# Ledger of designs, part 1: peptides against a protein of PDB entry 5GWM

All scores and structures are predictions.

Target 1, 52 residues: chain A of PDB entry 5GWM
Amino acid sequence: DSAISKEDEERYQKLVTENEQLQRLITQKEEKIRVLRQRLVERGDAKGTELN
Below, numbering starts at 1 at the first letter of every chain, in headers, positions and changes, except where a header shows other numbers.
Peptide ipSAE was made for these designs. It is ipSAE averaged over its two directions, with the distance scale d0 held at 1.0 Angstrom where the peptide's residues are scored. Compare it between designs on one protein only; published cut-offs may not apply.
The geometry check fails a fold that doesn't show the stated peptide or that is severely misdrawn somewhere.

## One batch from the design tools (peptide; made by RFdiffusion4, then SolubleMPNN; aimed at target 1 K32 R37 R43; its pose is not in this set)

Design b1_p8_1_s2
Fold by OpenDDE base, seed 1:
Structure b1_p8_1_s2 (fold): chain B 52 residues (1-52), chain A 8 residues (1-8)
Amino acid sequence: as target 1 above (52 residues)
Amino acid sequence: EKLLELLE
């Protein structure tokens, strides 16, 4: 019955918060990739190099 | 037109 120390709880909460922040960042990058892929399809540009 | 602006 070792109660979680205050320091261990604070470390855990930091990791939870960081994970939530990273998950939001992943979702934002996935949406950016989706939009980029959609614009490549809409342009029909098989070369992708002219899509500045 | 600019797709690279979305990567920033």
Scores: peptide ipSAE 0.149, ipTM 0.797, DockQ to the pose 0.275
OpenDDE base, seeds 2, 3, 4, 5: peptide ipSAE 0.148, 0.145, 0.141, 0.145; ipTM 0.797, 0.794, 0.794, 0.796; seed 2 fails the geometry check

Design b1_p8_1_s4
Fold by OpenDDE base, seed 2:
Order: structure tokens, then sequence, then C-alpha cells
Structure b1_p8_1_s4 (fold): chain B 52 residues (1-52), chain A 8 residues (1-8)
């Protein structure tokens, strides 16, 4: 009586897949931010402020 | 330049 329908399971699996994709994207963006911040620190001078 | 390349 309380069994999840096939359609509900398919909807759930789509959300799981989307969540996993978004989590990968978040991780990639966080790493980019980390690297950029590190490069700004390493430059430490007027060259860093040029943002080139 | 190098920082902008990393943003892309």
Amino acid sequence: as target 1 above (52 residues)
Amino acid sequence: DRLLELLE
C-alpha cells in the first residue's frame, strides 16, 4: 500500500543524478577559487593586482 | 592574464 511507484523511483533517481552532477560542479568551482586565491597570494605584488 | 585563464 505504501510502495513507491516506478514513476516516483524514476523521479527520485533523476534528482539523485542531478545532485551528484551539481556536487561535482561545486567541487570544481571551489578548486578554481582556491587556485586563483593562491595565485593572488603568490604574486603578492603589483603584478597580482593586474588580474591578468 | 594567467588569472583570467583560470577563471574560464
Scores: peptide ipSAE 0.145, ipTM 0.791, DockQ to the pose 0.416; fails the geometry check
OpenDDE base, seeds 1, 3, 4, 5: peptide ipSAE 0.142, 0.143, 0.133, 0.144; ipTM 0.789, 0.791, 0.783, 0.789; seeds 1, 3, 4, 5 fail the geometry check

Design b1_p8_2_s3
Fold by OpenDDE base, seed 3:
Structure b1_p8_2_s3 (fold): chain B 52 residues (1-52), chain A 8 residues (1-8)
Amino acid sequence: as target 1 above (52 residues)
Amino acid sequence: SRLLRLLE
């Protein structure tokens, strides 16, 4: 039986690395949203605290 | 409520 080509393996590894980077960016943005939401709540501005 | 996210 045939195995995955070296080129396909390299493409896969690039996608895995990119996915990890994107997950880190998502986490960073989610933390910023959390902090801002907390500040808006403390200020009594509930209109800006809607989440997706 | 939080929206469902699909993982890659």
Scores: peptide ipSAE 0.055, ipTM 0.611, DockQ to the pose 0.052
OpenDDE base, seeds 1, 2, 4, 5: peptide ipSAE 0.044, 0.037, 0.048, 0.047; ipTM 0.589, 0.550, 0.635, 0.625; seeds 1, 2, 4 fail the geometry check

Design b1_p8_2_s4
Fold by OpenDDE base, seed 2:
Structure b1_p8_2_s4 (fold): chain B 52 residues (1-52), chain A 8 residues (1-8)
Amino acid sequence: as target 1 above (52 residues)
Amino acid sequence: SRLLELLE
């Protein structure tokens, strides 16, 4: 009666898995942004702001 | 651009 259904548990697990995948993707993109920002700083080149 | 390509 008050127990979660199998279908609800499956829906929950799908959301958990998706959230984990998205979190990994966010981390990867944040690292790329960090690296690119670091390169812009190191170059000190006004050309870096051209976003080439 | 080189920088944009690195973000992909």
Scores: peptide ipSAE 0.104, ipTM 0.778, DockQ to the pose 0.444; fails the geometry check
OpenDDE base, seeds 1, 3, 4, 5: peptide ipSAE 0.099, 0.090, 0.096, 0.100; ipTM 0.776, 0.763, 0.769, 0.774; seeds 1, 3, 4, 5 fail the geometry check

Design b1_p8_4_s4
Fold by OpenDDE base, seed 2:
Structure b1_p8_4_s4 (fold): chain B 52 residues (1-52), chain A 8 residues (1-8)
Amino acid sequence: as target 1 above (52 residues)
Amino acid sequence: LLEKLEEL
């Protein structure tokens, strides 16, 4: 049984933490896109229709 | 919209 080295586990945990941080940033950008699209609809801004 | 996405 090749026990995962402590160094390999520490590298894996860094990648997991980074992936979770990136996923939070993606979710924040997606929510901001939703809010900006909603504001364009509310303003009747004809430029909002080209962002499909 | 694009300019506001680049500010994020």
Scores: peptide ipSAE 0.060, ipTM 0.684, DockQ to the pose 0.419
OpenDDE base, seeds 1, 3, 4, 5: peptide ipSAE 0.041, 0.041, 0.035, 0.039; ipTM 0.606, 0.599, 0.579, 0.595

Design b1_p8_5_s2
Fold by OpenDDE base, seed 2:
Structure b1_p8_5_s2 (fold): chain B 52 residues (1-52), chain A 8 residues (1-8)
Amino acid sequence: as target 1 above (52 residues)
Amino acid sequence: DELIKKLE
């Protein structure tokens, strides 16, 4: 039975933590985009956000 | 790397 090495477990946990941080950041950016789009709609500003 | 840098 190839038990996962302690080093492989530590590498995995780093990737899990990084992925959770990135997922939180994505959610924050998506909410910011939502709020900005809503404000553009409410103002009648036909200035499409050029999302680079 | 490029995706991470753009999100930050």
Scores: peptide ipSAE 0.068, ipTM 0.681, DockQ to the pose 0.066
OpenDDE base, seeds 1, 3, 4, 5: peptide ipSAE 0.066, 0.063, 0.050, 0.057; ipTM 0.681, 0.670, 0.651, 0.675; seed 4 fails the geometry check

Design b1_p8_6_s1
Fold by OpenDDE base, seed 4:
Structure b1_p8_6_s1 (fold): chain B 52 residues (1-52), chain A 8 residues (1-8)
Amino acid sequence: as target 1 above (52 residues)
Amino acid sequence: DEEIEKLL
């Protein structure tokens, strides 16, 4: 009896929704990392400014 | 100088 139960389908849909939320969070953190790396490059070209 | 810490 290989039919997915209604309970298993509801569990699957929760994991899909959670995965989509986590993917959005990853994208937000990747954008923060991009901005920080860009600031490090801009300051690295300015020989002698402290990273504050 | 932009505070890098505020970007975290």
Scores: peptide ipSAE 0.078, ipTM 0.710, DockQ to the pose 0.303
OpenDDE base, seeds 1, 2, 3, 5: peptide ipSAE 0.075, 0.076, 0.075, 0.077; ipTM 0.704, 0.703, 0.699, 0.709; seeds 1, 2 fail the geometry check

Design b1_p8_6_s3
Fold by OpenDDE base, seed 2:
Structure b1_p8_6_s3 (fold): chain B 52 residues (1-52), chain A 8 residues (1-8)
Amino acid sequence: as target 1 above (52 residues)
Amino acid sequence: DKEIEQLL
């Protein structure tokens, strides 16, 4: 019976944790992109260049 | 705008 070794389980849990961290980062960047796109729409083309 | 710079 090929029981998953403790080492393989620890490797798997590291990958799960990394994936969850990366997914949170993706969601944060997607929200930033959404807000920036919304501001470009609201300001129109004439103010889109003065993003101070 | 400072508010956009803070979002980046």
Scores: peptide ipSAE 0.099, ipTM 0.733, DockQ to the pose 0.205; fails the geometry check
OpenDDE base, seeds 1, 3, 4, 5: peptide ipSAE 0.098, 0.091, 0.095, 0.094; ipTM 0.735, 0.727, 0.730, 0.732; seeds 1, 3, 4, 5 fail the geometry check

Design b1_p8_7_s2
Fold by OpenDDE base, seed 2:
Structure b1_p8_7_s2 (fold): chain B 52 residues (1-52), chain A 8 residues (1-8)
Amino acid sequence: as target 1 above (52 residues)
Amino acid sequence: SRLLELLE
């Protein structure tokens, strides 16, 4: 009666898995942004702001 | 651009 259904548990697990995948993707993109920002700083080149 | 390509 008050127990979660199998279908609800499956829906929950799908959301958990998706959230984990998205979190990994966010981390990867944040690292790329960090690296690119670091390169812009190191170059000190006004050309870096051209976003080439 | 080189920088944009690195973000992909």
Scores: peptide ipSAE 0.104, ipTM 0.778, DockQ to the pose 0.441; fails the geometry check
OpenDDE base, seeds 1, 3, 4, 5: peptide ipSAE 0.099, 0.090, 0.096, 0.100; ipTM 0.776, 0.763, 0.769, 0.774; seeds 1, 3, 4, 5 fail the geometry check

Design b1_p8_7_s3
Fold by OpenDDE base, seed 5:
Structure b1_p8_7_s3 (fold): chain B 52 residues (1-52), chain A 8 residues (1-8)
Amino acid sequence: as target 1 above (52 residues)
Amino acid sequence: ERLLQLLE
């Protein structure tokens, strides 16, 4: 029976863990974007160029 | 003010 090697399973688990880490980073950046958009709305269109 | 720092 062709079973996956232990080394291939360990490589797969590393990729799964990395994907989960990247997904957490995406979620953090999406929340930052949400906050920035909210602050742009609160300031109105006329003040968008004064934001720092 | 202080919005660009959130993108870091």
Scores: peptide ipSAE 0.170, ipTM 0.818, DockQ to the pose 0.398
OpenDDE base, seeds 1, 2, 3, 4: peptide ipSAE 0.172, 0.166, 0.160, 0.161; ipTM 0.817, 0.815, 0.811, 0.813; seeds 1, 2 fail the geometry check

Design b1_p8_7_s4 (failed a check: a repeat of another design)
Amino acid sequence: DRLLELLE

Design b1_p8_8_s2
Fold by OpenDDE base, seed 2:
Structure b1_p8_8_s2 (fold): chain B 52 residues (1-52), chain A 8 residues (1-8)
Amino acid sequence: as target 1 above (52 residues)
Amino acid sequence: LEKLLAEL
């Protein structure tokens, strides 16, 4: 019976969880890049030094 | 903006 061992299933679930965490981090960084790009096109702050 | 850059 080609049933996946409990150990192999646990290893797989760890990889799935890690992949989900990495995907959330990617999405967070992409949103940050979007916000930075938006601020660069905003005409309101002629002083890039005032953008915290 | 600088704070956002530092956290990338």
Scores: peptide ipSAE 0.098, ipTM 0.723, DockQ to the pose 0.446; fails the geometry check
OpenDDE base, seeds 1, 3, 4, 5: peptide ipSAE 0.079, 0.077, 0.078, 0.079; ipTM 0.713, 0.712, 0.712, 0.715; seeds 1, 3, 4, 5 fail the geometry check

Design b1_p8_8_s4
Fold by OpenDDE base, seed 2:
Structure b1_p8_8_s4 (fold): chain B 52 residues (1-52), chain A 8 residues (1-8)
Amino acid sequence: as target 1 above (52 residues)
Amino acid sequence: LEKLLEEL
């Protein structure tokens, strides 16, 4: 019976936790890209000059 | 916009 060792389970749980952290980071960067794109559009329509 | 770019 190939029961998963406690060490293999601990390795798996680390990968799950890392994946969840990376997924949260991806979502944060995607939202930031959305906001940047929106501001570029709003500024392109209002003033072609100052991207502050 | 620059402040948002710095936080990327």
Scores: peptide ipSAE 0.081, ipTM 0.710, DockQ to the pose 0.489
OpenDDE base, seeds 1, 3, 4, 5: peptide ipSAE 0.069, 0.079, 0.063, 0.071; ipTM 0.696, 0.707, 0.689, 0.699; seeds 4, 5 fail the geometry check

## One batch from the design tools (peptide; made by RFdiffusion4, then SolubleMPNN; aimed at target 1 I26; its pose is not in this set)

Design b1_p9_6_s4
Fold by OpenDDE base, seed 2:
Structure b1_p9_6_s4 (fold): chain B 52 residues (1-52), chain A 9 residues (1-9)
Amino acid sequence: as target 1 above (52 residues)
Amino acid sequence: AEELRKKLE
């Protein structure tokens, strides 16, 4: 296809890296949510939050 | 980002 500049390639690589970092952060937060929900269940507490 | 990927193909 069309030629891409070095600047565009560098911008792309930064976005790829950022996306990977954000995906890792999402996974970590999802696991934290899972653990917190489990603790609430073990305490006999009602569900306090709804997932999207 | 998708458009950049397409340009790299």
Scores: peptide ipSAE 0.056, ipTM 0.665, DockQ to the pose 0.083
OpenDDE base, seeds 1, 3, 4, 5: peptide ipSAE 0.027, 0.055, 0.084, 0.054; ipTM 0.548, 0.671, 0.695, 0.666; seeds 1, 4 fail the geometry check

## One batch from the design tools (peptide; made by RFdiffusion4, then SolubleMPNN; aimed at target 1 I4; its pose is not in this set)

Design b1_p10_5_s2
Fold by OpenDDE base, seed 2:
Structure b1_p10_5_s2 (fold): chain B 52 residues (1-52), chain A 10 residues (1-10)
Amino acid sequence: as target 1 above (52 residues)
Amino acid sequence: EKRELERLKR
């Protein structure tokens, strides 16, 4: 059983922390997009940007 | 989500 090296554990924890930061940034951008879409609908300017 | 992750990594 190759015990995970201390360096591999530190690398894993760094990736977990980075992933959590990126997930928070995604949620913030998604909320910003939601608010902007709502304002475009309220203005009648809802040209269907199919966001692929 | 995947496309935004690729934009944040640049």
Scores: peptide ipSAE 0.071, ipTM 0.679, DockQ to the pose 0.025
OpenDDE base, seeds 1, 3, 4, 5: peptide ipSAE 0.056, 0.052, 0.025, 0.070; ipTM 0.627, 0.639, 0.459, 0.672; seed 4 fails the geometry check

## One batch from the design tools (peptide; aimed at target 1 I26)

Design b1_p12_2_s3 (made by RFdiffusion4, then SolubleMPNN; its pose is not in this set)
Fold by OpenDDE base, seed 2:
Structure b1_p12_2_s3 (fold): chain B 52 residues (1-52), chain A 12 residues (1-12)
Amino acid sequence: as target 1 above (52 residues)
Amino acid sequence: EVEELKKRLEEL
């Protein structure tokens, strides 16, 4: 087995953690967009629906 | 590459 350097392992783990944090942020933004779109529909705000 | 690091970590 080719030994991974401790530096390469730490680099990979940082990228995995960053990816997981970014995915959580994307999901939070998508849910916020969904809620805002629903509120625009409930208001009958046609201009808000055309921009999204 | 990140995928090569991933494969090697799965082998440890």
Scores: peptide ipSAE 0.051, ipTM 0.628, DockQ to the pose 0.034
OpenDDE base, seeds 1, 3, 4, 5: peptide ipSAE 0.044, 0.047, 0.041, 0.048; ipTM 0.614, 0.614, 0.603, 0.638

Design b1_p12_5 (made by RFdiffusion4; failed a check: too like the target's own chain)
Pose (drawn by RFdiffusion4):
Structure b1_p12_5 (pose): chain A 52 residues (1-52), chain P 12 residues (1-12)
Amino acid sequence: as target 1 above (52 residues)
Amino acid sequence: ENEQLQRLLTQL
């Protein structure tokens, strides 16, 4: 592409890379916290305190 | 998207 240079590409590529990293880091915690969520259901802490 | 993901990760 004459307009879309290495510039636009590198910016996009590195961006998708950022996405892949931290979406995984989230899943790790989510899955484990998901179990905590169920446990908190028995405690009634499922909602917590959301006054906003 | 990355900003949203960063916020979600910080919340976790």

## One batch from the design tools (peptide; aimed at target 1 L25 K32)

Design b2_p15_1 (made by RFdiffusion4; failed a check: too like the target's own chain)
Pose (drawn by RFdiffusion4):
Structure b2_p15_1 (pose): chain A 52 residues (1-52), chain P 15 residues (1-15)
Amino acid sequence: as target 1 above (52 residues)
Amino acid sequence: EERYQKLVTENEQEE
C-alpha cells in the first residue's frame, strides 16, 4: 500500500500484540477468581459493595 | 508503550 506504510502496520501489529498479552493475563485471574465468586456466593459477598 | 508495560507488570505481580 502506498498510503499504509510500515508505520501504520507496525503501530497496528504491536497493538494487537498488546491485546494478546493482557487478555490472557485477565483470563488467568478470572478463572481463579471465578471460583472465589462462587465461594463468595455462599458468604453473600457475591455483590460486595457497589454504591456507585 | 511504557504505561502498557507497567500495566502488564502489575497484572503479572497480582497473578

Design b2_p15_2 (made by RFdiffusion4; failed a check: the pose's geometry)
Pose (drawn by RFdiffusion4):
Structure b2_p15_2 (pose): chain A 52 residues (1-52), chain P 15 residues (1-15)
Amino acid sequence: as target 1 above (52 residues)
Amino acid sequence: EEEEEEEEEEELLEE
């Protein structure tokens, strides 16, 4: 592409890379916190305190 | 297991 240079590409490529990194880091915690969620359900802490 | 995950997260962020 004459308009879309290496510039726009690199910016996009590195951005998708950022997405792939941290979405995985989320999942790791989520899965484990998900179990905590169930446990918190028995404690009634499922909702916590959301006054906002 | 939690400490291993934190070490893995730090390694990914360093990349």

Design b2_p15_6_s3 (made by RFdiffusion4, then SolubleMPNN; its pose is not in this set)
Fold by OpenDDE base, seed 2:
Formats: sequence, C-alpha cells, structure tokens
Structure b2_p15_6_s3 (fold): chain B 52 residues (1-52), chain A 15 residues (1-15)
Amino acid sequence: as target 1 above (52 residues)
Amino acid sequence: KEDEELLEEIRKELE
C-alpha cells in the first residue's frame, strides 16, 4: 500500500492549519454581522421608517 | 440623532 510521503503529510497539515485559521476568521465576521443585525433590530430601522 | 448613533455603532464593529 502506498503510504503518504512525509512531504505530502506536511503539505496536508499546512492546509489543515490554514482551514482552521479561515474558520476562525469566518466565525469572527459572523459575530460582527450578528451584532450589527441586532443593533438594527433594536433601533427598529429594519423597516426604514424613521429618519432621526 | 438616533440614526447617527446607529451608524457610529456600525463603524465600531466594522473596525
């Protein structure tokens, strides 16, 4: 059976680490979006009715 | 005033 080379394993681990970093970044942006949506809901501006 | 406050809150979260 063809075993994965050390070089292939190292490349794979780099991709895994990058994926984990990107997932953390996605989570941070999703949280920012959540906060912004919450602020819009709290102000009632979701309907665009009050210019104050 | 309320709209400007909301815009400022949005700016802070986008930083």
Scores: peptide ipSAE 0.136, ipTM 0.746, DockQ to the pose 0.129
OpenDDE base, seeds 1, 3, 4, 5: peptide ipSAE 0.135, 0.127, 0.135, 0.137; ipTM 0.746, 0.738, 0.746, 0.747; seeds 1, 4, 5 fail the geometry check

## One batch from the design tools (peptide; aimed at target 1 E18)

Design b2_p16_1 (made by RFdiffusion4)
Pose (drawn by RFdiffusion4):
Structure b2_p16_1 (pose): chain A 52 residues (1-52), chain P 16 residues (1-16)
Amino acid sequence: as target 1 above (52 residues)
Amino acid sequence: EEIEEEIEEEEEEEEE
């Protein structure tokens, strides 16, 4: 592409890389916290305190 | 910002 240079590409490529990194990092905690969620259900802490 | 720095460090290492 004459308009879309290495510039736009690198910016996009690195960006998708950022996405891949931290979406994984979330899943790791989520799956484990998901179990905590169930456990918190028995405690009644499922909702916590959301006054906002 | 921390993730961007990590990605830049990884790219620099791959270029080396």

Design b2_p16_5_s1 (made by RFdiffusion4, then SolubleMPNN; failed a check: too like the target's own chain; its pose is not in this set)
Amino acid sequence: KENEQLQRLLEKLEEL

Design b2_p16_6 (made by RFdiffusion4; failed a check: too like the target's own chain)
Pose (drawn by RFdiffusion4):
Structure b2_p16_6 (pose): chain A 52 residues (1-52), chain P 16 residues (1-16)
Amino acid sequence: as target 1 above (52 residues)
Amino acid sequence: ESKEFEERYQKLVTEN
């Protein structure tokens, strides 16, 4: 592409890379915290305190 | 092509 140079590409590519990194990092915690969520359901802490 | 690329880039920025 004459307009879309290496610049636009690199910015995009590195950006998708960023997405891939931290979305996996969420999932690791989420799956484990998901179990905590069920446990918190028995405690009644499922909602916590959301006054906002 | 430039518009499509911009739309993709913006979506990726929103996903972050």

## One batch from the design tools (peptide; made by RFdiffusion4; aimed at target 1 L22 Q23 I26 K29; failed a check: too like the target's own chain)

Design b2_p17_1
Pose (drawn by RFdiffusion4):
Structure b2_p17_1 (pose): chain A 52 residues (1-52), chain P 17 residues (1-17)
Amino acid sequence: as target 1 above (52 residues)
Amino acid sequence: RYQKLVTENEQLQRLIT
């Protein structure tokens, strides 16, 4: 592409890389916290305190 | 596409914080 140079590409590529990194980091915590969610259901802490 | 991906990454970063 004459307009879309290495510049636009690198910016995009690195950006998708950022997306792959931390979406995974979330899943790791989420799956474990998911179990905690159930446990918190028994405790009634499922909702916590959301006054906002 | 780039702007959408930036927004997605910002949202994901907030979930980690």

Design b2_p17_7
Pose (drawn by RFdiffusion4):
Structure b2_p17_7 (pose): chain A 52 residues (1-52), chain P 17 residues (1-17)
Amino acid sequence: as target 1 above (52 residues)
Amino acid sequence: ENEQLQRLLTQLEEEEE
């Protein structure tokens, strides 16, 4: 592409890379916290305190 | 999207603490 140079590409590529990294980091914690969620259901802490 | 994901990751870290 004459308009879309290496510049736009690198910016996009690195950006998708950022997405891939931390979306995985989330899943790791989520799956484990998900179990905590169930456990918190028995405690009634499922909601916590959301006054906002 | 990355900013939203970073906020979600921070919230999850706070929940772990």

## One batch from the design tools (peptide; made by RFdiffusion4, then SolubleMPNN; aimed at target 1 E30 R39; its pose is not in this set)

Design b2_p18_3_s3 (failed a check: too like the target's own chain)
Amino acid sequence: SKENEQLQRLLKKLEELE

Design b2_p18_3_s4 (failed a check: too like the target's own chain)
Amino acid sequence: EKENEQLQRLLQKLEELE

Design b2_p18_8_s4
Fold by OpenDDE base, seed 2:
Structure b2_p18_8_s4 (fold): chain B 52 residues (1-52), chain A 18 residues (1-18)
Amino acid sequence: as target 1 above (52 residues)
Amino acid sequence: DEELEKLKEEIRKELEEK
């Protein structure tokens, strides 16, 4: 059973941490997209009400 | 990412020795 080297474990932990940071950035961008879509719907509904 | 590519290459070498 070739135990993982300490250096390989440290590299793996860096990748795990980076992946968690990237997942947080994805979530933040998805939330921003959601908010922008909601604002477009609200503005669309306002224009629809003003034209009637 | 150069660190990611180094880790992939290390894993690849260990798999080729089996």
Scores: peptide ipSAE 0.044, ipTM 0.555, DockQ to the pose 0.014
OpenDDE base, seeds 1, 3, 4, 5: peptide ipSAE 0.033, 0.022, 0.062, 0.019; ipTM 0.597, 0.471, 0.599, 0.273; seeds 1, 4, 5 fail the geometry check

## One batch from the design tools (peptide; made by RFdiffusion4; aimed at target 1 L25 K29 K32 R37)

Design b2_p19_6
Pose (drawn by RFdiffusion4):
Structure b2_p19_6 (pose): chain A 52 residues (1-52), chain P 19 residues (1-19)
Amino acid sequence: as target 1 above (52 residues)
Amino acid sequence: ELEERLEELEEEEEELEEE
């Protein structure tokens, strides 16, 4: 592409890389916290305190 | 947005570990 140079590409590529990194990091905690969520259901802490 | 979501999950995990 004459307009879309290495510049636009690198910016995009690195960006998708950023996405891949931290969505995984989220899943790791989520799956484990998901169990905590169930446990918190028995405690009634499922909602916590959301006054906002 | 994804970084903020990860930070929220990290705080929640710390709080649950303290409990």

Design b2_p19_7 (failed a check: too like the target's own chain)
Pose (drawn by RFdiffusion4):
Structure b2_p19_7 (pose): chain A 52 residues (1-52), chain P 19 residues (1-19)
Amino acid sequence: as target 1 above (52 residues)
Amino acid sequence: ENEQLQRLLTQLEEKEEEL
């Protein structure tokens, strides 16, 4: 592409890379916290305190 | 999208610390 140079590409590629990294980091905590969510259901802490 | 994902990750880290 004459307009879309290495510049636009590198910016995009690195951005998708950023997405891949931290979306995984989330899933790791989420699956584990998900179990805590169930446990918190028995405690009634499922909602916590959301006054906003 | 990355900012939203970073905020979600921080929230999950805070929940781990609380627990």

## One batch from the design tools (peptide; aimed at target 1 E30)

Design b2_p20_1 (made by RFdiffusion4; failed a check: the pose's geometry)
Pose (drawn by RFdiffusion4):
Structure b2_p20_1 (pose): chain A 52 residues (1-52), chain P 20 residues (1-20)
Amino acid sequence: as target 1 above (52 residues)
Amino acid sequence: ELEERIQKLVTENEQLQRRL
């Protein structure tokens, strides 16, 4: 592409890379916290305190 | 189009960072 140079590409490629890193990091915690969510359901802490 | 995709992806990544 004459307009879309290496500049736009690199910016995009690195950006998708950022997306892949931390979406994974979230899942790791989420799956484990998901279990805590169930446990918190028995405690009634499922909602916590959301006054906002 | 590529610029619009980059902008959307930047917003998505910021949301993911806040969620992490």

Design b2_p20_1_s1 (made by RFdiffusion4, then SolubleMPNN; from b2_p20_1 with I6Y Q17K R18E R19K; failed a check: too like the target's own chain)
Amino acid sequence: ELEERYQKLVTENEQLKEKL

Design b2_p20_6 (made by RFdiffusion4; failed a check: too like the target's own chain)
Pose (drawn by RFdiffusion4):
Structure b2_p20_6 (pose): chain A 52 residues (1-52), chain P 20 residues (1-20)
Amino acid sequence: as target 1 above (52 residues)
Amino acid sequence: RYQKLVTENEQLQRRLTQLE
């Protein structure tokens, strides 16, 4: 592409890379916290305190 | 596509901070 140079590409490529990193990092905590969520259901802490 | 991905990454960063 004459307009879309290495510049636009690198910016995009690195950006998708950022997406791949931290969406995994989230899943790791989420699956485990998910179990905590169930446990918190028995405690009634499922909602916590959301006054906003 | 780039702008959408930037917004998605920002949301993901906020979600990761909440989980920490």

Design b2_p20_6_s1 (made by RFdiffusion4, then SolubleMPNN; from b2_p20_6 with T17K; failed a check: too like the target's own chain)
Amino acid sequence: RYQKLVTENEQLQRRLKQLE

Design b2_p20_6_s2 (made by RFdiffusion4, then SolubleMPNN; from b2_p20_6 with R1D Q13K T17K Q18E; failed a check: too like the target's own chain)
Amino acid sequence: DYQKLVTENEQLKRRLKELE

Design b2_p20_6_s3 (made by RFdiffusion4, then SolubleMPNN; from b2_p20_6 with R1E T17Q Q18E; failed a check: too like the target's own chain)
Amino acid sequence: EYQKLVTENEQLQRRLQELE

Design b2_p20_6_s4 (made by RFdiffusion4, then SolubleMPNN; from b2_p20_6 with Q13K T17Q; failed a check: too like the target's own chain)
Amino acid sequence: RYQKLVTENEQLKRRLQQLE

Design b2_p20_7 (made by RFdiffusion4; failed a check: too like the target's own chain)
Pose (drawn by RFdiffusion4):
Structure b2_p20_7 (pose): chain A 52 residues (1-52), chain P 20 residues (1-20)
Amino acid sequence: as target 1 above (52 residues)
Amino acid sequence: EERYQKLVTENEQLQRLITQ
């Protein structure tokens, strides 16, 4: 592409890379916290305190 | 450009989820 140079590409490529990293880091915690969510359901802490 | 902007928004949302 004459307009879309290495510049636009690199910015995009690195950006998708950022997306792959931290979506995985979330999942790791989510799955484990998910179990905590169920446990918190028994404690009634499922909602916590959301006054906002 | 649209794909880039959407991806930037997605990454910002993901960063907020990690911070939370």

Design b2_p20_7_s1 (made by RFdiffusion4, then SolubleMPNN; from b2_p20_7 with Q15K L17K I18L T19A Q20E; failed a check: too like the target's own chain)
Amino acid sequence: EERYQKLVTENEQLKRKLAE

Design b2_p20_7_s2 (made by RFdiffusion4, then SolubleMPNN; from b2_p20_7, 6 letters changed; failed a check: too like the target's own chain)
Amino acid sequence: EERYQKLVTENEQLKEKLEK

Design b2_p20_7_s3 (made by RFdiffusion4, then SolubleMPNN; from b2_p20_7, 6 letters changed; failed a check: too like the target's own chain)
Amino acid sequence: EERYQKLVTENEQLKERLKE

## One batch from the design tools (peptide; aimed at target 1 I26 E30 L36)

Design b2_p21_2 (made by RFdiffusion4; failed a check: too like the target's own chain)
Pose (drawn by RFdiffusion4):
Structure b2_p21_2 (pose): chain A 52 residues (1-52), chain P 21 residues (1-21)
Amino acid sequence: as target 1 above (52 residues)
Amino acid sequence: TENEQLQRRLTQLEEKEEELE
């Protein structure tokens, strides 16, 4: 592409890379916290305190 | 925009882990 140079590409590529990294990091904690969610359901902490 | 949302979500999960510990 004459307009879309290496510039736009690198910016996009690195950006998708950022997405891949931290979306995985979230899933790791989420799956484990998900279990804690169920446990918190028995405690009634499922909602916590959301006054906002 | 997506990365900012994802960064906020990761930070919330880390805070939740600290509170649970």

